Peptides against a protein of PDB entry 4AID. Designs and how they scored, part 140

Target 1, 242 residues: chain A of PDB entry 4AID
Amino acid sequence: FDIKRKTIEWGGKTLVLETGRIARQADGAVLATMGETVVLATAVFAKSQKPGQDFFPLTVNYQEKTFAAGKIPGGFFKREGRPSEKETLVSRLIDRPIRPLFVKGFKNEVQVVVTVLQHDLENDPDILGMVAASAALCLSGAPFMGPIGAARVGWVDGAYVLNPTLDEMKESKMDLVVAGTADAVMMVESEIQELSEEIVLGGVNFAHQQMQAVIDAIIDLAEHAAKEPFAFEPEDTDAIKA

## One batch from the design tools (peptide; made by RFdiffusion4, then SolubleMPNN)

Design b2_p22_3_s2 (from b2_p22_3, 13 letters changed)
Fold by OpenDDE base, seed 5:
Structure b2_p22_3_s2 (fold): chain B 242 residues (1-242), chain A 22 residues (1-22)
Amino acid sequence: as target 1 above (242 residues)
Amino acid sequence: AEKARLEEWKALKEKLYEKAKE
């Protein structure tokens, strides 16, 4: 197997992005590891548009499978069924920043699936899932203008903390999730306890700065493992609306 | 704007793909 791997130190933890070993039937597939938390992201896209397709059909599914549930806080053995609230929320967190980065007029079906394979009880798989999904899309050949990075920022003992552990988050006055490109913040989601706007804005900037290393890591992985770009031309009717 | 984005994407992906062949 042609396995490509990128490893970086990120927030005092080892981030590993790997492709070529798992889910090779996908257009893009990335195994991402941070600490002992492991996720698999797959990206699949249709090679044709459905007749009469008038919107971009992107589906993002984040899932925490039963085999990982023994290490997921509050993770009951999920029977095959309806997504949990967490799975629904994280699916949206991944969807929001990636959706606007597809080339306009691309209306082929795209499916991103993020599966939690392992949880270490320290590193939340949501951020890792966002990173992995971004990487998988960058490798896929789909007309995705990523990568995005992502970061969680806490505020503990009067300082910003990059990707706080679940235990550090109990003491954190901020749960700030940021996703963005090299050039722009694409999404902010925040829960804040009595912090100034200045601290929050500083947290967004901190997140955006810290995610650059992840963006660079995805680019490096893509330089070694990306598929041929999908031959796509937007229809003239879609180009006029831009 | 859309055409420019598409061309930028193609150029980026082509560059990445060529590097991935090396």
Scores: peptide ipSAE 0.161, ipTM 0.697, DockQ to the pose 0.752
Fold by OpenDDE base, seed 3:
Structure b2_p22_3_s2 (fold): chain B 242 residues (1-242), chain A 22 residues (1-22)
Amino acid sequence: as target 1 above (242 residues)
Amino acid sequence: AEKARLEEWKALKEKLYEKAKE
C-alpha cells in the first residue's frame, strides 16, 4: 500500500490528511482526521462528456452514516434514503466553493462523496469534509483549480477562535464558515449575534490566513500522491455564439 | 479564456509534480 500522509497542527488540533489506504477505485480519496472526527472524501469523474451535456454535472453528497450517528449530537435515526437537513446544508457548503474552480468547458460528470466515519462530539465534520473534498479533488487528476481551504471562526471572550469545538460554539457570538483559495475568498456563510461589520470582516481575513496551512498541506499531499492531470481539451463553445 | 485557464492548470500541476520529484 502506498500510503501518503500529511500532518499539521491547526488551531491547536492535529489535522491528518491520508491517501492510499481506502477507496482506491476513486479518482481521488482522502481520509481526513481532526481530533477523533474522521471523514472520507472520494472524488470520481467521468472520462468523457455525455452527448448533449449542456451544464457541468457536479454532484456533492455529504453523508453521516448510521454507525457515526451514535456519536452525532441530536442524531435522530435518519430515515433511510433521504439526506437530513444537515447533510443537505453541508453538501451545499462543499459544493459552493469548489464548483467555480473547475476549468470552463469541462462537462464530464463529477461526483464528490464525503462520508463521516467517526465524530468526537467536539470537532464538526463539515469543515473537515470541505478540506477532505478539496484534497480528494486535487489528487484525482480532474481539472480542478484548487485546492480550497476552509475554516470556521468563532468569537469567544472578545477573540477569534479557529474551528471552535461544539462546546466553545455555545459561547461564540459568531459562526463564520469561510472557504477560499490561496489568493481569494470563495465562500462565506455566517451566523452572527450583535457583532460589528469590522469584527466580521476581520473574521473572514482571520479565516483566510489560517486556512493557508491547510492549502499548503493539500498541495504537499498532492505533490506526493496526485494522479497525472486528466488529458482534457475544452470544446470550442465560442462556435455556438457566432 | 478557457484555453488559458486549462494551460494555467496544467502549468500549476506540472509545478506540483516537479516539486514532488525533488
Scores: peptide ipSAE 0.078, ipTM 0.659, DockQ to the pose 0.541
Fold by OpenDDE base, seed 1:
Structure b2_p22_3_s2 (fold): chain B 242 residues (1-242), chain A 22 residues (1-22)
Amino acid sequence: as target 1 above (242 residues)
Amino acid sequence: AEKARLEEWKALKEKLYEKAKE
């Protein structure tokens, strides 16, 4: 087992990114840990395009497994087979920033699956899932122009807080989720309680600054564990339309 | 623009892959 691991301190918490132990059948697989919250991200992509495929077939599925349900708020009522509202929302949060980063003309099927394995009731698995999905795609050899980083920003006692705990979020006037590359913000999602635009914009900038350490950690992991790039050549007809 | 992005991706991923072999 060639296990590669990157560990960083991030917002006063230890972030661990691990590959090589689990889900070896995937093109990329990352086990990510923050506190006692643990997620597995897997990336799988088809090696050919389906005949007549006219759009990029990316599927992102965030799921909280029943074995973790004893630690997941609201997990007791998960009927097998339907995503919860949270699972649907988090799947979208992961999809939005990664979708535009695939090379144009790539229309092979891509499936990203993020599975919550453990929840500590302090660290939300959504941010961790975004980071893990980014890392798994970077390792996969798929034509993905990542990594992305992600961060949640709270506003508590007149200050920005990086990745507030679920308890700190009860006192927060802001739930701001940001995802981006090293160079650009790709996605912002926010719930705000009577804050100025200046504070919100400052929160986006704070998030983008704080996610650089995560981007660097994903790059470092990829330098040690990435697969060979998939031999992709876009059809000339798709390259002419851009 | 798309050809440039593809070449940038290939060059980036090749560098990462070569470093992963060391």
Scores: peptide ipSAE 0.038, ipTM 0.616, DockQ to the pose 0.747
Fold by OpenDDE base, seed 2:
Structure b2_p22_3_s2 (fold): chain B 242 residues (1-242), chain A 22 residues (1-22)
Amino acid sequence: as target 1 above (242 residues)
Amino acid sequence: AEKARLEEWKALKEKLYEKAKE
């Protein structure tokens, strides 16, 4: 097995990105770890478009597998098959920033699956899932112009906190999720309690600065483990305006 | 430094996609 691993310190926690051990049938696969939270992201793309395909068929599926009956707070056994509200929300959080980064005219089916393999009850797998999905796409050879980074920002005791724990989030006046490239913020999702616009904007900037280390880690992993880019020629969309 | 690396990576990806068209 040719296993490639990148490890960084990020917000006082160790982030590990690993490829080459699991899901070898995928175009890209990344095992991401922060604390004892572990996610597997896989990216698969079709090598041709379906006849008559008029939209970009990207599907993102985030799944939290309940391993042990006792450790996931609050979820009734959702019947096998329907995503939870959380799983639906996180799937959208991953989809939103990655969708616009595909090369225009690419209409081959793309499937991103993020599976929570372990949860430490401190580190939320959503941010880790966003990072892992970005990394898996960068490794896949799909025409994806990432990476994206992602970060959660809290406001605890009058300071920004990068990727607050679930316990720190109980005291946080802000739940700010940001995703972006090195150059641009692509997505902001925020829940705010009695904070100024200045603090919120400062939180977006803080998130964007802090995610650069993750973007660099994904690039470093991709330089050593990415597949060759898929041979894709976008149809000249300029010919349709004539 | 980090921004430069992403720009280099994007440029490398673009170059690799251009080469994959040849």
Scores: peptide ipSAE 0.160, ipTM 0.752, DockQ to the pose 0.139

Design b2_p22_3_s4 (from b2_p22_3, 11 letters changed)
Fold by OpenDDE base, seed 1:
Structure b2_p22_3_s4 (fold): chain B 242 residues (1-242), chain A 22 residues (1-22)
Amino acid sequence: as target 1 above (242 residues)
Amino acid sequence: DYKAKLEKWKKEKEELYEKAKE
């Protein structure tokens, strides 16, 4: 087994990104761990475009498996067969920042699947899932111009908190999720309780600064473990529409 | 450097799009 691992300290927690042990059938696969929360991200892409494909067919599916449901808040109420509200929301949080980073004219099917394997009840698997999905895409050889990083920012006792625990979030006046590249913010999602615009903007900047360590960790992992870039040339007809 | 490889590849794709618009 050619297992490659990157470990960093991030927000006072150990983040581990691992590849090569599981999901070898995927184009990219990353096992990500923060605390005792564990997610598996897989990226698969078609090696050809379907005839008549007119849009980029990216699908993102975040899922919390039933074996982890006993450790996931609200997991007991999962009726078989439909995504929960949380699973739908987190799938969108992952989709939004990654979709714009694919090379224009690439219309091969791409499927990203993030599976929660373990939840520690402290570290939310959504941020970890965003990071893992980014890493899996960077390893896949797909024409993805990432990596992205992601961070959650809280506002607790008049200060920014990076990736607050679920208990710290009960005291937080802000739930700010940010995703971005090394150079740009790509997505902001926020729930805010009576905070100034200045504090919110400061939170976005704080998130973008703090995610650089994650971006660097994904790059380091990719330098050692990434597949060769897929030989893709856009069709001339797609170049004219861009 | 993986970042440099991606940036190079991105630039090559952008140049292809510019040429296809001419």
Scores: peptide ipSAE 0.081, ipTM 0.620, DockQ to the pose 0.085; fails the geometry check
Fold by OpenDDE base, seed 3:
Structure b2_p22_3_s4 (fold): chain B 242 residues (1-242), chain A 22 residues (1-22)
Amino acid sequence: as target 1 above (242 residues)
Amino acid sequence: DYKAKLEKWKKEKEELYEKAKE
C-alpha cells in the first residue's frame, strides 16, 4: 500500500492525516487521528451531471458507528437507521463551510461520509471530522477550492484554549467552532457565557491563526497524494440565475 | 499539479462572480 502520512503538533496534540490504506475505491479517503480519536472521511463524486440537475447535490453524512459509540459520552442505543441529533448537527457543521467552496456550476453528485472509528473521551471527533472531510475532498480531484481548516476555541481561566478536551470544555465559558480557508473565515458557530464581543472576536482570530497549520498539512498531503484534478469547466449559463 | 489547478479554479470562480454582478 502506498500510505502517505502527515503529522503535526497542533494545540499540544499530535494530529495525523493518513491516506492510501483504507477506502481506496473512494475518490478521496483520509484517516485522521488526534489523541486516540480516529475518524475516516471519504469523498466520492459523480463524473457526470444528472440530466435536469438544477442544484448542487452535496450530501454530508457524519456517523458515529456502534463500535465507537460505546466509547462516546451519551452515545447509547442509536436506533438503527436514523442519525442522532449529534450526527445531524455535525453533518451540517461539516457541510456549511465546504459547500460554498465548490466551483460554481459544478452539479455532479458529491458524497462526503465521515465515520468515527474510535473516540478517546477527550477529543471530540467533530473538529477532526471537519479536517478529515476537507483533506478527503482535496485528495479527490473534485473542483473543491479548499482546504478548510477547523478549530474549537475555549475560554478557560482567562485564556484561549485550542481544541479543549471534553473535560476542559466543562470549565470553558466559550464553545467557539470556526472553519475557514487560508484567507477567510467561512463559518462560525458559538455558544458563549457572559463574554465580551472583543473576547469572542479574538477567539475567531485565534482559531483562524491556529488552523493555518492544519491547512498547510492538508496542502502538503494533497501535493503528494491527490488524484489528478477532474476536468471540469463551468457552463456560462449557470452564472445568470444567481 | 493540484496547486496550479486550484489557482485556475479560483480565477475561474472570480471571473464568474464578476460577470454575475454585471
Scores: peptide ipSAE 0.240, ipTM 0.693, DockQ to the pose 0.046
Fold by OpenDDE base, seed 2:
Structure b2_p22_3_s4 (fold): chain B 242 residues (1-242), chain A 22 residues (1-22)
Amino acid sequence: as target 1 above (242 residues)
Amino acid sequence: DYKAKLEKWKKEKEELYEKAKE
């Protein structure tokens, strides 16, 4: 197996991005680990568009396996086939920042699947899932102008905390999820308890700074393991309709 | 090189957006 791995220290934790062992049938596949939380992201894209396709058909599915979900608080009996509220929310969190980064005019079907394989009850798999999805897309050869990074920021004891544990989050006055490119913030989702706008804006900046190491790690992995870029040239006619 | 292709795609997209504003 030609296994490529990138390891970085990120917020006092080890982040591992691995490709080449699992899901080789996908266009891109990344096994991401932080602590003992493990996710598998796969990206698959069609090599042609469907006749009459008028929108970009991107589907993002975040899912937690039953054996991992049995340890997650509020793991309702996942009726086989319906996403939980958490799975629906995280699927949207992954979709939001990646959707605008596809080359305009690309209307081939794209499916991103993020599967939680293991949960350590400390590291939330949502941020890890966002990172893994970004990496899988960068490896796939799809016309994706990523990578994105992602970070959660807490406010604990008067300081910013990168990717707080589930226990630290109980004491946090902020749950701030940020996703972005090297150059720009693409998405902010926040729940805030009586904090100033200045602290929140500082949290966005902190997140964007901290995610650069992840962006660089994805680029390094892609330089060594990405498939050849899919030959796509956008049609000039799609520019006029925007 | 993925980075080189990414920069090419960014440039191609920027050029398309500039043309759409004219």
Scores: peptide ipSAE 0.255, ipTM 0.704, DockQ to the pose 0.047
Fold by OpenDDE base, seed 5:
Structure b2_p22_3_s4 (fold): chain B 242 residues (1-242), chain A 22 residues (1-22)
Amino acid sequence: as target 1 above (242 residues)
Amino acid sequence: DYKAKLEKWKKEKEELYEKAKE
């Protein structure tokens, strides 16, 4: 088994990105660990477009499975059928920054699945899931112009905190989730209590700076484990609509 | 390296889009 692993220290926690052990049938698969939170991201894409496909069929599915539910805050034994509100929100959170990074005119089906395998009650699997999804796409050979990084920023005791724990978040005046490439911020979601725009903008910049180490880690992993880029040529008709 | 491959790929795609706009 050719297992590739990248480990970095990130916000005082160990981030591990691993590929080659699990989900080998996927185009890309990454097991990501931060603290004791563990997620599996898989990326699968169709090698052809469906006839008459008019839109880019990207599906992102974030799942917190019942076997992890004993450690997931809010512990609803998910009945197998309908995504929870959290799963729906996190699926959208992952979708938003990755969707615009696919090559225009690519209308092959892409499925990203992020599964929470373990939750440590300190590290939220949403950020880890974003990172893992980015890494899985970069490994897949899909025409994805990532990687993206992601970070959560808190404001605790007059300072920015990278990826605050759930307990630190209770004291935080800011819940700021940022995703971006090396060059650009792609997405910002924020819940803010009585903070200046300057502090919020500083938080976005802080997040973007801190996620560079993650982006670099994904690149390093991809250098060692990525599939060859899928040979995709956009149809000329789709380029005119840009 | 992956970064160089990615940048090359981006450039190739941009060139394809520019040609398709002509």
Scores: peptide ipSAE 0.032, ipTM 0.610, DockQ to the pose 0.087

Design b2_p22_5_s1 (from b2_p22_5, 9 letters changed)
Fold by OpenDDE base, seed 2:
Structure b2_p22_5_s1 (fold): chain B 242 residues (1-242), chain A 22 residues (1-22)
Amino acid sequence: as target 1 above (242 residues)
Amino acid sequence: SELEERRRRVRETLERLKEMNK
């Protein structure tokens, strides 16, 4: 097996991005680990557009496997087939920052699936899932203008905390999720308890700075493992205005 | 090598995509 792995220290934790061991039938596949939380992201895209396709058909599915869910708080009997509220929310968190980064005019079907394989009860798989999805897309050859990074920021004891544990989050006055490229913030989602706008904006900046190490790690992995870019030329939309 | 040429093409593509996103 041609296994490629990138390991970095990130917020005092080890982040591992691995490709080439599993899900080889996907266009891109990344096994991501932080602590003992493990996710698999797969990206698959159609090599042609469907006739009459008028919108970009991107589907993002975040799912927690039942064997992992037995350790996840609130792991209700996931009726086979319906996403939980958490799975729906995280699917949207992944979708929001990646959707605008596809080349304009690309209308081939794209499916991103993020599967939680293990949960350590400390590291939330949502941030890890965002990172893994970004990496899988960058490896796939799809016309995706990534990578994105992602980070959660807490405010604990008067300081910013990168990717707080579930226990640290109980003491946090902020739950701030940020996603972005190297150059721009693409998405902010926040729950805030009586904090100034200055602290929140500082948290967004902190997140964007801290995610650069992840972006660089994805780029390094892609340099070693990415597929050949899919040959896509956007139709000159200027010709339709004539 | 074929691997070095692949890495070069990937870097060039990523750089081009970054420029298009500015």
Scores: peptide ipSAE 0.028, ipTM 0.659, DockQ to the pose 0.464
Fold by OpenDDE base, seed 5:
Structure b2_p22_5_s1 (fold): chain B 242 residues (1-242), chain A 22 residues (1-22)
Amino acid sequence: as target 1 above (242 residues)
Amino acid sequence: SELEERRRRVRETLERLKEMNK
């Protein structure tokens, strides 16, 4: 088995990105670990476009499986069924920053699945899931202009905290989730209590700075484990409108 | 709503940051 692994220290925690052990049938698959939280991200894309496909058919599915539910705060033994509100929200958090990074005109079906395998009650699998999804896409050979990084930023005792624990978040005046590339912030979601715009902007900048280590880790993993890029020639739709 | 206003501010912040990173 050709297993590739990247390990970094990130916000005082060990982040591990691993590929090649599981989900080999996917175009890209990454097992990501932070603390004792573990997620599996898989990326699969169709090698052809469906006839008459008018939109980019990207599906992102974040799921907290029943076997992990015993460690997931508010996690019930979910029968196979409708996504929870959390699963729906996190699926959107992952979708939003990755969707615009696909090559224009690519309309092959893409499916990203993030499965929470373990939750440590400290590290939220949403951020880890975003990172893992980014890594899986970068490994897949899909025409994805990533990686993205992601970070959660708290504001505790007058300071920014990278990826606060669930307990630290109780004391935090900010829940700021940021995703971006090396060059740009792609997405911000925030819940903020009585903080200045300056502190919020500083939090976004802090997040973007701190996620660079993750972006670099994904790049390093991809350099060693990525599949050959899928040969996609965008239809020069701009030439038809001229 | 307060939530919509917060989301507006975040979007405005994001756009400003995108402009600063250009």
Scores: peptide ipSAE 0.018, ipTM 0.469, DockQ to the pose 0.021; fails the geometry check
Fold by OpenDDE base, seed 4:
Structure b2_p22_5_s1 (fold): chain B 242 residues (1-242), chain A 22 residues (1-22)
Amino acid sequence: as target 1 above (242 residues)
Amino acid sequence: SELEERRRRVRETLERLKEMNK
């Protein structure tokens, strides 16, 4: 197996991005690890557009598998059919920043699946899932204008904390999730407890700065492991509507 | 090398994608 791995220190934790060992049938596949939390992201895209396809058919599915559920807070016996509220929320958190980054006019079906394989009860798999999904798309050859990075920011004892643990989050006055490219913030989701706008804006900036290391790590992994870019030329008609 | 060529193609793709967003 041609296994490629990138390891960085990120917020005082080791982030590992790995490809080539698992899910090789996908266009892109990344195993991401932080602490003992492990996620698998896969990206698959159709090589042709369906006749009459008028919208971009992107599906993002975040899943916390039952084998990991013994370590997932609130992991009830999911009847195999309905996503939990958390799975639905995290699927949207991943979808929101990536959807705008596909080349205009690309209307081939894209499926991103993020599967939580292990949860350590410290590191939330949502941020890790966002990072892994970004990496998987960058490896896939899909016309995706990523990578994105992601970060959670807490406010504990008068300071910003990058990717606070679940225990640190109990003391945090902020739950701020940010996703973005190297150049731009693409998504902000926040729950704030009696903090100034200045602190919140500072948190967004802090997140965007801290995610650069992740973006660089994804780029480095892609330089070593990405598939050939899919040959796609936008139809001239879609360029005029921009 | 094959690695250098792959890196080049990734960079060119990223640059092309950045230009298309402008």
Scores: peptide ipSAE 0.022, ipTM 0.619, DockQ to the pose 0.573
Fold by OpenDDE base, seed 1:
Structure b2_p22_5_s1 (fold): chain B 242 residues (1-242), chain A 22 residues (1-22)
Amino acid sequence: as target 1 above (242 residues)
Amino acid sequence: SELEERRRRVRETLERLKEMNK
C-alpha cells in the first residue's frame, strides 16, 4: 500500500489527510480526520464527454452512513432513501465553491462523494468534508483549479473562534462557513445573531487566513500522491465565450 | 528526484490550468 499522509495542527486540533489505503477505484480518494470525526471523500470523473453534453455535469453527494448514525445527532431518524436536510445542505456547501474552479469547457461527468464514517460530537464533519473533497479532487487528475480550503468561524465572548465545537456553537452569535482558494473567497454561508457587518467581514477575512494552512497541506499531499493530470484541451468554441 | 519531478508536474499543471482559465 502506497499510503501518503499529511498532518497539521489547525485551530488547536490535529487534521490528518490520508490517501492510498481505501477507495482505490476512485480517481481521487482522501480519508480526513479531525479529532475523532472521520470522513471519506472520493472523486470520480469520466474520461470522455457524452455526445450532446451542453452543461458541466458535476454531482456532489454528502452522506452520513447508518453505521455512524448512533454518533450523529438526528441520525436515528434517517429513513433509507432520502438525504436529510443536513446532507442536502452540506452537499451544496461542497458544490458551491468547487463548481467554478473546473476548467471552462470541461463537460465530462464528475462525481464527488463525501461519506461520514465517524462523528466525535465535537467536530462537525461538514468542514472536514469540504476539505476532504478538495483534496480528493486535487489528487484525481481532474482539471480542477483547486485546492479550496474551508473554515467555520464562531463569535464567542467577543472573539473569533476557528471551527468551534458543537458545544461552543451553542454560545456563538455567528455560524460563518467560508470556502476559498489561496487567492480568493469562493463561498460564504452565514447564520448571524445581531452582529455588525464589520464583525462579519472580519470573520470572512479570519476564515480565509486560517484556511491557508489547509490549502498548503492539500498541495503538499498532491505533490506526493496526485495522479497524472488528465489531458484536457478545451475546444476553441468554449474559449471564445470567456 | 522522483518527488521533485512530481512536484514540478503538479505545479506546471496548476500554472497551465490558471492560464487556460484567464
Scores: peptide ipSAE 0.021, ipTM 0.573, DockQ to the pose 0.668

